# Designs tried in a protein design run: peptides against a protein of PDB entry 5JXT. Part 42

Target 1, 319 residues: chain A of PDB entry 5JXT
Amino acid sequence: SLLPKKEINVYIGMSEMQVKWYQKILEKDIDAVNGAGGKRESKTRLLNIVMQLRKCCNHPYLFEGAEPGPPYTTDEHLIYNAGKMVVLDKLLKRIQKQGSRVLIFSQMSRLLDILEDYCVFRGYKYCRIDGSTAHEDRIAAIDEYNKPGSDKFIFLLTTRAGGLGINLTTADIVILYDSDWNPQADLQAMDRAHRIGQTKQVVVYRFVTDNAIEEKVLERAAQKLRLDQLVIQQGRAQVAAKAAANKDELLSMIQHGAEKVFQTKGAFGTMAEKGSQLDDDDIDAILQAGETRTKELNARYEKLGIDDLQKFTSESAYE

## One batch from the design tools (peptide; made by RFdiffusion4, then SolubleMPNN)

Design b1_p12_4_s1 (from b1_p12_4 with T2R T3L K12A)
Fold by OpenDDE base, seed 2:
Structure b1_p12_4_s1 (fold): chain B 319 residues (1-319), chain A 12 residues (1-12)
Amino acid sequence: as target 1 above (319 residues)
Amino acid sequence: SRLRKSYAERWA
């Protein structure tokens, strides 16, 4: 029988470089961030800010002129300049040591370009599929990854490309490096490993930048998922359509953690304390904290009815 | 300014 998947949100602090770039993104559009544009602020402008903040949460080298150089090298700076890379680097060592194989999903093909450089730098054998990958090359990559005795440890996928009905049950670990706005896309990605033919316990690690926009992306995705479930259960199909973020929701998401980011002179959390030198105890602490916060997040939305879930309550329970 | 080589640029 297929074991239920274990899902853990992994809350990760920004590196110092990410904090600096996150500040720059907010400062560039400070009037929009402060809501000074009011009703006149375009939804498009807010969506652009959200996109840049999500890029920053993934890796600062997604911005032109961010990577240090010349000379431009692939070295440890590729890792320590992004909190998610620091955690990924430690987690992949553990995953490999336990004899697991891993799917890494992202929304951003340009992040996969960074992850390819990382894989080469660490000597990890990998496959890749994104939206631009030809059908024949997709088949070849899947077959190469799934073959008995495959030496491919990592499969790099864009969430949407990896969601297309493929079987990757030869992997037992799924890393969502970022989250889709639609939680169904992430579920479809997980279902590539968590499917008939899986023989291991599937574990899903969802990376979430702490004190940043990604927490609100996650909360909104969890809210939407619960709403979708309740709508299906109650036969109220018409309710599901209102799921697009409005301007006020986008603004609230952009503002989340912004003040703390502006007050911060360095990295966040364990990244401030340890930098790139996380040990196994630090990783265990991050995973344990993540498991707790994941349970709390799920419990919050499980108690809500359809009417409550239709309201974007920006009220963080901590005010 | 430098971005990392795209997949297409790497495997061209």
Scores: peptide ipSAE 0.299, ipTM 0.875, DockQ to the pose 0.098
Fold by OpenDDE base, seed 5:
Structure b1_p12_4_s1 (fold): chain B 319 residues (1-319), chain A 12 residues (1-12)
Amino acid sequence: as target 1 above (319 residues)
Amino acid sequence: SRLRKSYAERWA
């Protein structure tokens, strides 16, 4: 029988470079961040800020002029300048020692370019597919990854790159480097490993930048998933349609953690204490804290009815 | 300023 998947949110602090770029993004549009634009502020402007903040949470090298150089090198700076890369680098070493194989998903093909350079730099053998990958090349990459005795450790994927029917049950670890706005896309990504033919316990690590916009992206995804479940259970198909965040929701997401980010000098959270010097005990502590916060998050949304889940208030989940 | 090369530019 297929074992239930284990899902763990991994909460990760920003690097010093991420904090600086996060501040710069907020400062560039400070009037919009402060809500000074009022009714005249475009939803498109807020969506652009959200997209830039999510890029920053993934890696600062997604911005022009962020990568150090010339000379431009692929080196340790690729890792220590992004909190998610620091945690990923330690986690992959552990996973490899356990004899596991890993699917890494992102919404951003440009992040997969960074992860590809990282794989080459660390000597990790990988496959890659994204939205631009030809159908024949997708089949070849899947077959190369799934073949008996494959030396491919990592599969790099955009979350939506997979067509119907892709089986990747030769992997037992799934890393969601970022989250889709549609929680069903992340579930479909997990279900590539968590499917008939899987013989191992599937573990899903969802990376979440702590005290940043990604916490609100996660909360919104969890809220939507619970709402979708309740709508299916109650037969109320019409309720599912309000999936798009309004202006006030987007503004609240942008403002989340912004004050703390402006007050922060250097790195944030776990990255401030240890930075690139994270050891195995630090990783265990991050995973344990993540398991606790994941249980708490799920418990908040499990108690909410449809009417409560239609409100974007994180505060109503604490009452 | 450097943005990392696209997959197509990397493997062309």
Scores: peptide ipSAE 0.380, ipTM 0.909, DockQ to the pose 0.099
Fold by OpenDDE base, seed 1:
Order: sequence, then C-alpha cells, then structure tokens
Structure b1_p12_4_s1 (fold): chain B 319 residues (1-319), chain A 12 residues (1-12)
Amino acid sequence: as target 1 above (319 residues)
Amino acid sequence: SRLRKSYAERWA
C-alpha cells in the first residue's frame, strides 16, 4: 500500500546578500511599503513588490547587478549567497548518501537555470522540464529519469509543468524550492512521486524563507487549502475562496518582517552563525524546528471555521 | 570555477 507522505516546512534564514537586496526592494517603493498610498495605491504596484520579494527569497542572482563579476563564474558564491541554496546543498548530499532520488520544484524557470549550473558544479546528474519544454523532450526526460538503473539523481521542474499528470514514482524525495499561491498546484507536484507505483516513504521538504514574505504566502495557501476542504465536506460549493489577495492583505504580507530586515546587519539565523559551514547537526536542527512549526501551522488552521478562514488574519502564527 | 556569461546577459 502507498504510505502517507511526510510534509515538512523548512524555515531558512536569508544570506547577507539576500538581506541587502530585500532592503533595496523595500526602499525602492518605501511609500507603498509604509501604506502611504492609502486607497489610491495600485494593487499592481503591491503585486510587483510581492513578486520581487519572492525572487529575493529564491536567489539574489535573479536581479541584474547582484551576481559578482566580471568575470562571471560558477563557484561556491552561487551557494553561499542564497540561504535556500546553502540548505539545499547540504540536504542533497544527505539524500544522495541515503540512496534516494529527488524532484525539485520551483515557480521560476530562471531559478531552474541557476539550479542547472549548481548541478553541473556539484557533479549531480539531472533532468529538466519547464513550461517551454517541447512535448517530445518532456517524454524523453521522464523516460530517462524513470529508466531502471538511471544515473539521474535530480529532476528539476517548474511546479505547473511538472503537475501535468506525469509519473515520477522513481523519486522518493520532493523539494518545493518555493510555494504556489494555489496549494493545489503544490499538491499536484507532490503527487508526481506520491502515487501508485511508489515503493518508498515519500518525504516533502517545503522551503520557506523565515522572517519574510514567503511565510505569509505559505499561511495564505494553508488557509485556502483548509477552506477548500471544509467547503467540500460541508457541501457549501457557493463559498468561493477569494482567489486574489486584496490590497490590505498584500500590504500586510509586504510589511511582515520588514522592520527586522531593515535592522539586520548581515545574514539571518543559522546563515549568520554558520553560513555555508552548516554541518549535519545544523541541518537536523533546522528540520526538527521545521517539523514543529509545520505541526503548529496545521493545528492553527484545523481549528478555524469557514467564516474565520474567509478573513485574512494579519497576525502571524509566529508573533 | 567555470567562466560564463552573467545570468543577466543570458536572460537578456
């Protein structure tokens, strides 16, 4: 029988470079961040800020002028300049040593370009699929990855492209490098490994930048998922989950952790203490803390009714 | 280390 999947949110501090770029994004639109635009503030402007902050949480090299050079190189700086890459680099070594195979999902095809360069740099054999991949090339990549005795360790996928009904049960680990606003897209991604034909315990690691916009993206996705479940269970099909955040919700999301980011000189959390020198004990501590916070997050939303879940709560689960 | 184009140049 298929074992239940284990899902763990992995909360990761920003690197020093990410903190600097996160500050720069907030400062560029400081009037909007402070709510000075009031009722006249464009929803599009706030959505743009949210998207830039999410890029920063993924990797600072998604911005022009962040990459060190010229000359431009693939080297250790590709890893230590992004908190998620530091954790990924240590986690992948452990996963490989355990004889597991891994799917890595992102919303951003440009992040997959960085991850390809990383895979080559570390000597990881990989496959890739995104939204631009031709149908024949998708089939070829899937077949190469699923082949008995395949030497491909990693499959890199955009969440939406990888969600299209494909079978990747030859992997037992799923890393969500970032989250979709729609929790169903992430579930569909997990279901590529967690389906009929899987013989191992599937483990899902969801990367979340701590003290940043991504915590609020995660909370909103969890609220939506619980609301969708309750609507189905109660037969209340008319309760349209608000698909899009309003301006006040977006502003609250942007402001989350912003003050602490402005006060920070250097990196956050374990990235400040250890940076790229994370050991196995540091990874175990991050995973254990993540498992605890994941249980707390789930328990918060399990107690809420439909009417409560329809309201955006500005209160952080961690404040 | 491998010399390459910047990501900005690659995505231009």
Scores: peptide ipSAE 0.683, ipTM 0.961, DockQ to the pose 0.632
Fold by OpenDDE base, seed 3:
Structure b1_p12_4_s1 (fold): chain B 319 residues (1-319), chain A 12 residues (1-12)
Amino acid sequence: as target 1 above (319 residues)
Amino acid sequence: SRLRKSYAERWA
């Protein structure tokens, strides 16, 4: 029988560079962030801010002029300038030592470009598929990864490209480097490893930047997932979960953690304490804290009815 | 100039 997936949200502090860029993004559109635009604020402007903040949470080098240089190098700065990379770097060493194989999903093909450079820098053998990958090349990459005795440790995928019916049961670890707004896209990604033919316990690590917009992206995704489940169970198929956030929801998401980000000099959390010098105990602590917060998050939404789940609970950014 | 080559630029 297929074992149930173990899903853990991994809450990760921003690096100092991420904090600086996050501040810069908020400051650039401070009137929109403060809600001063009122009814005149365009949904498009708010969506653009959300997308920039999500890029920052993934890696500051997604911005033009962010990468240090010239000279431009592939070196440790690629890792320590992004909290998710610091955790990923330590986690991958552990995963490899355990004899596991890993799928890494992102929404952003440009992040996969960074992850390719990282894989080369660390000497990790990998495959890649994104939305631009030709059908034949996709088949070849899957076959190369899945072959008996494959030396490919990592598969890099965009979430949507990886969701397209492929079997990757030769991997037992899934890392969601970021989250889709649609939780079904992430589930479909996980189900590439968690399928008939899997012989190991599938573990899913969902990276979430702590004290940032990604927490609200995750909460919204969890809310939607629970709503979708309840709608199916109650046969109320017509309750279209409002797919798109309204302006107030987007504003609340942008504001979440913004004050603390403005007050922060340096990095957040474990990134402030240890930076790139995380040890195995630090990783265990992050994973344990993540498992606890994951249970709490799930328990919050399990108690809610359909009517409650249709309302976005704007917890104020000041609580 | 972008140091980080796209997948297409890396394999061109």
Scores: peptide ipSAE 0.262, ipTM 0.847, DockQ to the pose 0.085

Design b1_p12_4_s2 (from b1_p12_4 with T2R T3L K12R)
Fold by OpenDDE base, seed 3:
Structure b1_p12_4_s2 (fold): chain B 319 residues (1-319), chain A 12 residues (1-12)
Amino acid sequence: as target 1 above (319 residues)
Amino acid sequence: SRLRKSYAERWR
């Protein structure tokens, strides 16, 4: 029988470089961040800010001129300049030592480019699929990963490309490096490993930048998922959960943690205390805290009715 | 300012 998947949100502090770039993004559009544009503020402008903040949460080197150089090197700076990379680097060592194999999903093909350089730098053998991968090359990559005795440890996938009906049950660990706005896309990604033919406990690690836009992306995704479940259970026609956030929702998401980011000198949380020197105990603490917060998040939305779930509860970041 | 080589640029 297929074991239920274990899902853990992994809350990760920003590196010092991420904090600096996050501040810079907010400062560049400070009038929009402060809501000074009011009804005249373009939804497109707010969406652009959200996308830049999400890029920052993934890796600062997704911005032009962010990577130090020339010379441009693949070295430890690729890891310590992004909180998610620091945690990923430690987690992958543990996963490999346990004899597990891992799928890493992202929304951003340019992040997969960074992860490829990282894999080469650490000597991790990998496969890759994204939206640009030819059909024949996708088949070849899947077959190479799934073959008996495959030496491929990591599969790098864009969430959308990896969601397309493929079987990857030869992996038991799933890392969602970022989240989709549509929780169904992430579920479809998880279901590549969590499917008939899986013999191990599937564990899903969802990376979430703490005190940042990604926390609100996650909350919105959890809310939508619960709403979709309730609508299905009640046999009511899909009240199309408002697929796109409104302007006020986007603004609230942008503002979340912004004040603390502006006040922060250096890195956040465990990244400030330990940086790249995270040990196994630090990882265990992060995972345990993440498991607790995941249960709390799920419990919050499980108690809400359809009418409550249709309202974006903007808990102001200031209450 | 150089971005890291894309996947397409590496396998070219």
Scores: peptide ipSAE 0.157, ipTM 0.781, DockQ to the pose 0.099
Fold by OpenDDE base, seed 4:
Structure b1_p12_4_s2 (fold): chain B 319 residues (1-319), chain A 12 residues (1-12)
Amino acid sequence: as target 1 above (319 residues)
Amino acid sequence: SRLRKSYAERWR
């Protein structure tokens, strides 16, 4: 029988570089961040800020002029300049040592570009699929990953491209490097590994930048998921999930953690304490803290009724 | 400042 998947939110502090870039993004649009634009502030401008902040949470090298150089190299700076990469790097070593295989999902093909460079740098054999991958190349990548005795350790996927009906049950670990605004997209991604034919316990690690916009993205996604579940259970098909984040919701999301980010000199949390020098105990502590916070988050939304859950309606801000 | 090579640039 298929074992239930274990889902753990992994809360990760920003690197010093991420903090600097996060500050810069907020400062550039400080009037919008402070709500000074009022009704005149365009939803598009707020969505752009959200997208930049999410890029920062993923990797600062998603911005022009962020990467150190010339010369431009692929080395340890690719890792230590992003909190998620620091955790990923340690986690992948553990996963590999356990004889597991891993799917890494992101919303951002440009992040997969960074992850490819990382895989090459670490000597991880990988496959890749994104929304631009030709159908034939997609089949070839899946077959190469799934073949008996495949030496491919990592599969890099965009969440939406990876969600399209494929079987990847030869992997038992799923890393959501970022979250979709639509929790169903992430579930569909997980279900590539967690389906009939899986023989192992599937573990899902959801990376979440702590004290940043991604916590609000996660909360909104969790709220939507619970709402969807309750609507299905209650047969209330007519509960129109109020679709798009309104301007006030977007502002609230942008403002979340902004004050602490402005006050921060250096990195956040474990990234400030250990930087790239995380050991196995640090990873265990991060995972355990994440498991606790995951349970707390779920418990928060399990107690809410439909009316309370409707206050935050998540539409995908991805055009 | 050059963003990292895209997938398309790596497989050319």
Scores: peptide ipSAE 0.337, ipTM 0.875, DockQ to the pose 0.100
Fold by OpenDDE base, seed 2:
Structure b1_p12_4_s2 (fold): chain B 319 residues (1-319), chain A 12 residues (1-12)
Amino acid sequence: as target 1 above (319 residues)
Amino acid sequence: SRLRKSYAERWR
């Protein structure tokens, strides 16, 4: 029988470089971030800010001119300049040591380019599939990863490419490096490892930048998932979950943590204290805190009815 | 300004 998957949100502080870039993104559009003087900003402008903030949460090198150089190198700076990379680097070492194999999903193919450089730098053997990968090359990559005795440790995938019904049950660990706006896309990604033919306990680590927009993306995704479940259970076909965030929701998401980001000098949380020098105890603490917060998040939405879940409570970041 | 080489640029 297939064991139930274990899902853990991993809440990660921003690096100093991420904080600086996050500040710059907010400052560039400060009028929009502040809800400019009664003029409702265009939804397009807010969506662009959200996209830039999500890029920053993933890696600052997704921005032009962010990478230090010349000379341009692939070195430890690729890791310590992004909180998610610092945690990933430690987790992958553990995952490898335990004899597990890992799927890493992202929404951003350009992040996979960074992760490829990281894999080469650490000597991790990997496969890759994204939206641009030809069908034949996808089959070849899947077969190479799944073959008996495969030396491929990591599979790098865009979440959408992973959604295409592929079987990756030869992996037992799933890392969602970022989240989809549609929680069903992430579930479909997990189901590549958590499927008939899996013999191990599947563990899913969802990376979430703490005190940033990604926390609100996660909350919205959890809310939507619960709403979708209740609608199915109650046969209420008419409750189309409002798939797209409205302007006020987007603004609230952008504002979340913005004040603390502006006040912060340096990195956030454990990244401020230890930076890239996270030890095994620090990782255990992050995972334990993440497991607790994951249970609390799920419990919050499990108690809500359809009518409550349709109300996006914009808890203003100012209450 | 340098961006990391794309996947397409690495395998060309």
Scores: peptide ipSAE 0.185, ipTM 0.805, DockQ to the pose 0.100
Fold by OpenDDE base, seed 5:
Structure b1_p12_4_s2 (fold): chain B 319 residues (1-319), chain A 12 residues (1-12)
Amino acid sequence: as target 1 above (319 residues)
Amino acid sequence: SRLRKSYAERWR
């Protein structure tokens, strides 16, 4: 029988470099961040700020001129300059030791380019699929990953490309490196491992940058997922979840944690305390705290009715 | 300014 999947949000502090770049993004558009643009501020400008902040949460090397050099190397700096990479690096070591295989999903193909360099640097065998991968190459990558005795440990996927009906039940761990605005896209990604033919407990780790925009992306996705579930359960016509976040919601998301980011000199949380020197006990503490916060987050939305959820989701996270 | 090699650039 297929075991229920275990989902854990992994809350991760920004590295010092991420904090500096996050500050720089906010400062570049400070008038928009402060709401000083009023009715004249374009939704497009706010969406661009959101996308830059999400890039920063993923990896600062997604920005031109961020990578240190010359010389330009693939080395430990690729890891310690992004909180998610520090946690990923420790988790992958644990996952490999336990004899698991892992799917890593991201919204950003350029992040997969960084993750490929990381895989090569650590000597991890991997497959890759993104939106640009030809159909034949997708089949070949899936077959190479799924073959009996495959030496491929990691599958790197963009969430949308990896969501397209493929079977990856030869993996038992799923890492969502970032979240889709559409929680159904993330569910579809999880269901590549969590389906008929899976013999192991599927565990899903969702990476979330703490005290940053990604917490609000997660909250909106959770609200919408609960709304979608309630609409299905009540047999109500698909309340077309209003497609796009309003300007005020986008502004609120951008402002979330911004003050603390501006006040911070260095890294956040466990990244400030230990940086790249996280041990197994630190990872266990992060996972345990994440499991607690995940339960609390779910419990918050389980108490809300459709009308309450619609007030919060009135502008959908799905654009 | 440097960006990491794209997938297409890596496999050229």
Scores: peptide ipSAE 0.306, ipTM 0.862, DockQ to the pose 0.099

Design b1_p12_4_s3 (from b1_p12_4 with T2R T3Q)
Fold by OpenDDE base, seed 2:
Structure b1_p12_4_s3 (fold): chain B 319 residues (1-319), chain A 12 residues (1-12)
Amino acid sequence: as target 1 above (319 residues)
Amino acid sequence: SRQRKSYAERWK
């Protein structure tokens, strides 16, 4: 029988460069961030801020003029300038050492471009599929990855491209480098490895930038997932979860951690203390803390009814 | 100029 998947949220601090860029994003639209404009900011403006903050959480080099150069190089700076890359770099060494194979999902094809550079730099053999990959090339990449004795360690996928019913049961580790707004898209990505034909325990690592927008994206996704489950169970099709965040929800999400980001000089958490010099004990501590917080998050939403789950409690960052 | 080559630019 297929073993149940283990899902762990991995809470990761921002690098110094990410903090600086996160501050710049907030400062550029400070009036919108503070809600001080008596006219409710356009939903489009708030969505744009959210998208920039999510880019920052993934990698600062997703912004024009962020990467040091010229000359532009692929070197250790690609790793230490993004908290998620620092953790990924250590985690992949462990995953490889244990004889596992890994799917890495992102919402951002441009992040996959960075991850390809990283794979080449570390000497990791990989396959890639995104939304632009031709159908024939997708089949070829899947077959190359799944073939007996494949030397491909990593499969890089956009979450949506991975959602297309493909079988990747030759991998046992899934990394969600970022989360979809729709938790079902992430579940569909996990189900590429966690499917009939899997012989190993599937482990899912969900990367979440701590004290940032991604924590609220995760909470909202967990809330929505529980709501969707309860609606299905109760046959209440009319309780279509208001799928789109409202303006006040978006504003609350943007404000989450913003004050602490403005007050922070340098990096966050373990990234401030260790930077790129995380050891195996630091990684174990991050994973253990993540497992605890994952259980707490799930337990919070499992106790809530439909009516409670429909209320987005904007805990204002100021209460 | 993109500081990093896109996937499409690497396989051309």
Scores: peptide ipSAE 0.148, ipTM 0.782, DockQ to the pose 0.104; fails the geometry check
Fold by OpenDDE base, seed 3:
Structure b1_p12_4_s3 (fold): chain B 319 residues (1-319), chain A 12 residues (1-12)
Amino acid sequence: as target 1 above (319 residues)
Amino acid sequence: SRQRKSYAERWK
């Protein structure tokens, strides 16, 4: 029988470089961040800020002029300048030692470009699929990854491209490097490994930048998922979960953790204490804390009714 | 200029 998947949110502090770029993004649009635009603030402007903050949470090198150089090199700086890369680098070593194989999903094909350089730098054999991959090349990549005795350790996928009905049950670990606004897209990604033919316990690690917009992206996704489940269970098909955040929701998401980011002079949390020198105990602590916070998050939304789940609870970033 | 080669630029 297929074992239930284990899902763990992995809460990761920003690197010093991420904090600096996160501050710079907020400062550039400070009037919008403070809500000074009021009713005149465009939803498009807020969505642009959200997208820049999400890019920062993924990797600062997604910004023009952020990467140090020339010369541009692939070296340890690719890892230590992004909290998610520091955790990924340690986690992949553990996963490999366990004899597991891993799917890594992102919303951003440009992040997959960074992850390819990382894979080459670490000597990880990989496959890649994104939205631009031709149909024949997708089949070839899937077959190369799934073949008996495949030496491909990692499959890099965009969440949407990887969601397209493919079977990747030869992997038992799923890393969601970022989250989709639609929780169904992430579920469809997980279901590539968590499907009939899987023989191992599937573990899903969802990377979440701590004290940043990604926590609110995750909360919104969890809320929507619970709402979708309740609507299906109650036969009330008409309650389409409002797919798009309103302006106030977007503003609340942008403001979340902003004050603490402005007060921070270095990295966040474990990234400030250990940086790239995370050991196995540090990873275990991060995973254990993540498992606890994941249970708490799920329990919060499981107790809410449909009417409560339709309201975005803006916990004030200042409460 | 893209500081890192895109996927398409790596396989050209």
Scores: peptide ipSAE 0.181, ipTM 0.808, DockQ to the pose 0.104
Fold by OpenDDE base, seed 1:
Structure b1_p12_4_s3 (fold): chain B 319 residues (1-319), chain A 12 residues (1-12)
Amino acid sequence: as target 1 above (319 residues)
Amino acid sequence: SRQRKSYAERWK
């Protein structure tokens, strides 16, 4: 029988470089961030800010002028300049020692380019699929990864490209490097490893930048998932979850953690204390804290009815 | 470390 998957949100602090770029993004559009544009602020402008903040949470080198150089090199700076990379680097070392194999999903193909350079730098054997991968190359990559005795440790996938019905049950670990706005896309990604033919306990690590926009992306995705489940159970097909955030929701999401980001000099949390020097105990502490917060998040939404889940609770972004 | 193009240059 297929074992239930274990899902853990991994809450990660920003590096110093990420904090600097996050501040720069907010400052560039400070009037929009402060809500000074009111009803006149375009939804498109707010969506653009959200997209830039999500890029920052993934890796600062997604911005022109963030990468150190010239000369440009693949080196340790690729890791320590992004909180998610620092945690990923330690986690992958542990996963490999356990004899596990891992799927890494992202929404951003450009992040996969950084992850390829990282894999080469660490000597990890990998496969890659994204939305531009030809059908034949996609089949070849899947077959190479799934073959008996494959030396491929990592499969790099865009969430949507990886979600298309493929079998990757030869992996038992799933890392969601970022989250989709649609929780069903992430579930479909997990189901590449968590399906018939899996012989191991599937563990899913969802990376979430702490004190940033990604917490609100996660909360909104969790609300939508619970709403979709309740609608199916109650037969209330007409309660289409409003797929698109309104302006006030987007503004609240942008403002979440912004004040603390502006007040911060340097990195956040464990990234400020340890940076790239995270040990096995630090990783265990991050995973344990993540498991606790994941249970709390799930418990919050399990108690809510359809009418409550349709209201975006703007908890004040400045609490 | 091998010198390479910047990510910004690679994505142009």
Scores: peptide ipSAE 0.706, ipTM 0.964, DockQ to the pose 0.592
Fold by OpenDDE base, seed 4:
Structure b1_p12_4_s3 (fold): chain B 319 residues (1-319), chain A 12 residues (1-12)
Amino acid sequence: as target 1 above (319 residues)
Amino acid sequence: SRQRKSYAERWK
């Protein structure tokens, strides 16, 4: 029988470089961040800020002028300048030692480019699929990954491209490097490993930048997922439609952690204390804290009814 | 480490 998947949110502090770029993003649009634009502030402007903040949470090298150089090299700076990369780097070593194989999902194909360079740098054999990958190349990559005795450890996927019905049950670990706004996209990604034919316990690690926009992205996704579940259970299909973020929600999400980011000199949390020098105990502590916070988050939304869940999901129609 | 193009240059 297929074992239930274990899902753990992994809460990760920003690196010093991420804090700097996060500050810069907020400062550039400070009037919008402070809500000074009022009703005149465009939803598009707020969505752009959210997108930049999410890029920062993923990797600062998604911004021109963040990468150190020239000369430009693939070295340890690729890792220590992004909190998620620091945790990923340690986690992948553990996963490999356990004889597991891993799917890594992101919303951002450009992040996959960074992850490819990282895989090469660490000597991890990988496959890649994104939205631009030709159908034949997708099949070839899947077959190469799934073949008996495959030496491919990592599969890099964009969440949406990886969601397209493929079977990757030869992996037992799923890393969501970032989250989709639609929790169903992430579930579909997980279901590439967590399906009939899986012989191992599937573990899903969802990376979440702590005290940043991504916590609110996660909360909103969890809320939507719970709402969708309740709507299905109650036969009230019409309720799910209200899931787009309004301006006030976007503003609240942008403001989340902004004050702490402005007050911070250096990195956040474990990244401030240990930087790239995380040991196995530090990873265990991060995972344990993540498991606790995951349970708390789930318990928060499990107690909410449809009406309570709707109050936090503004009535904006499916665009 | 071999020199490479920056990510910014790759994505132009």
Scores: peptide ipSAE 0.708, ipTM 0.964, DockQ to the pose 0.589

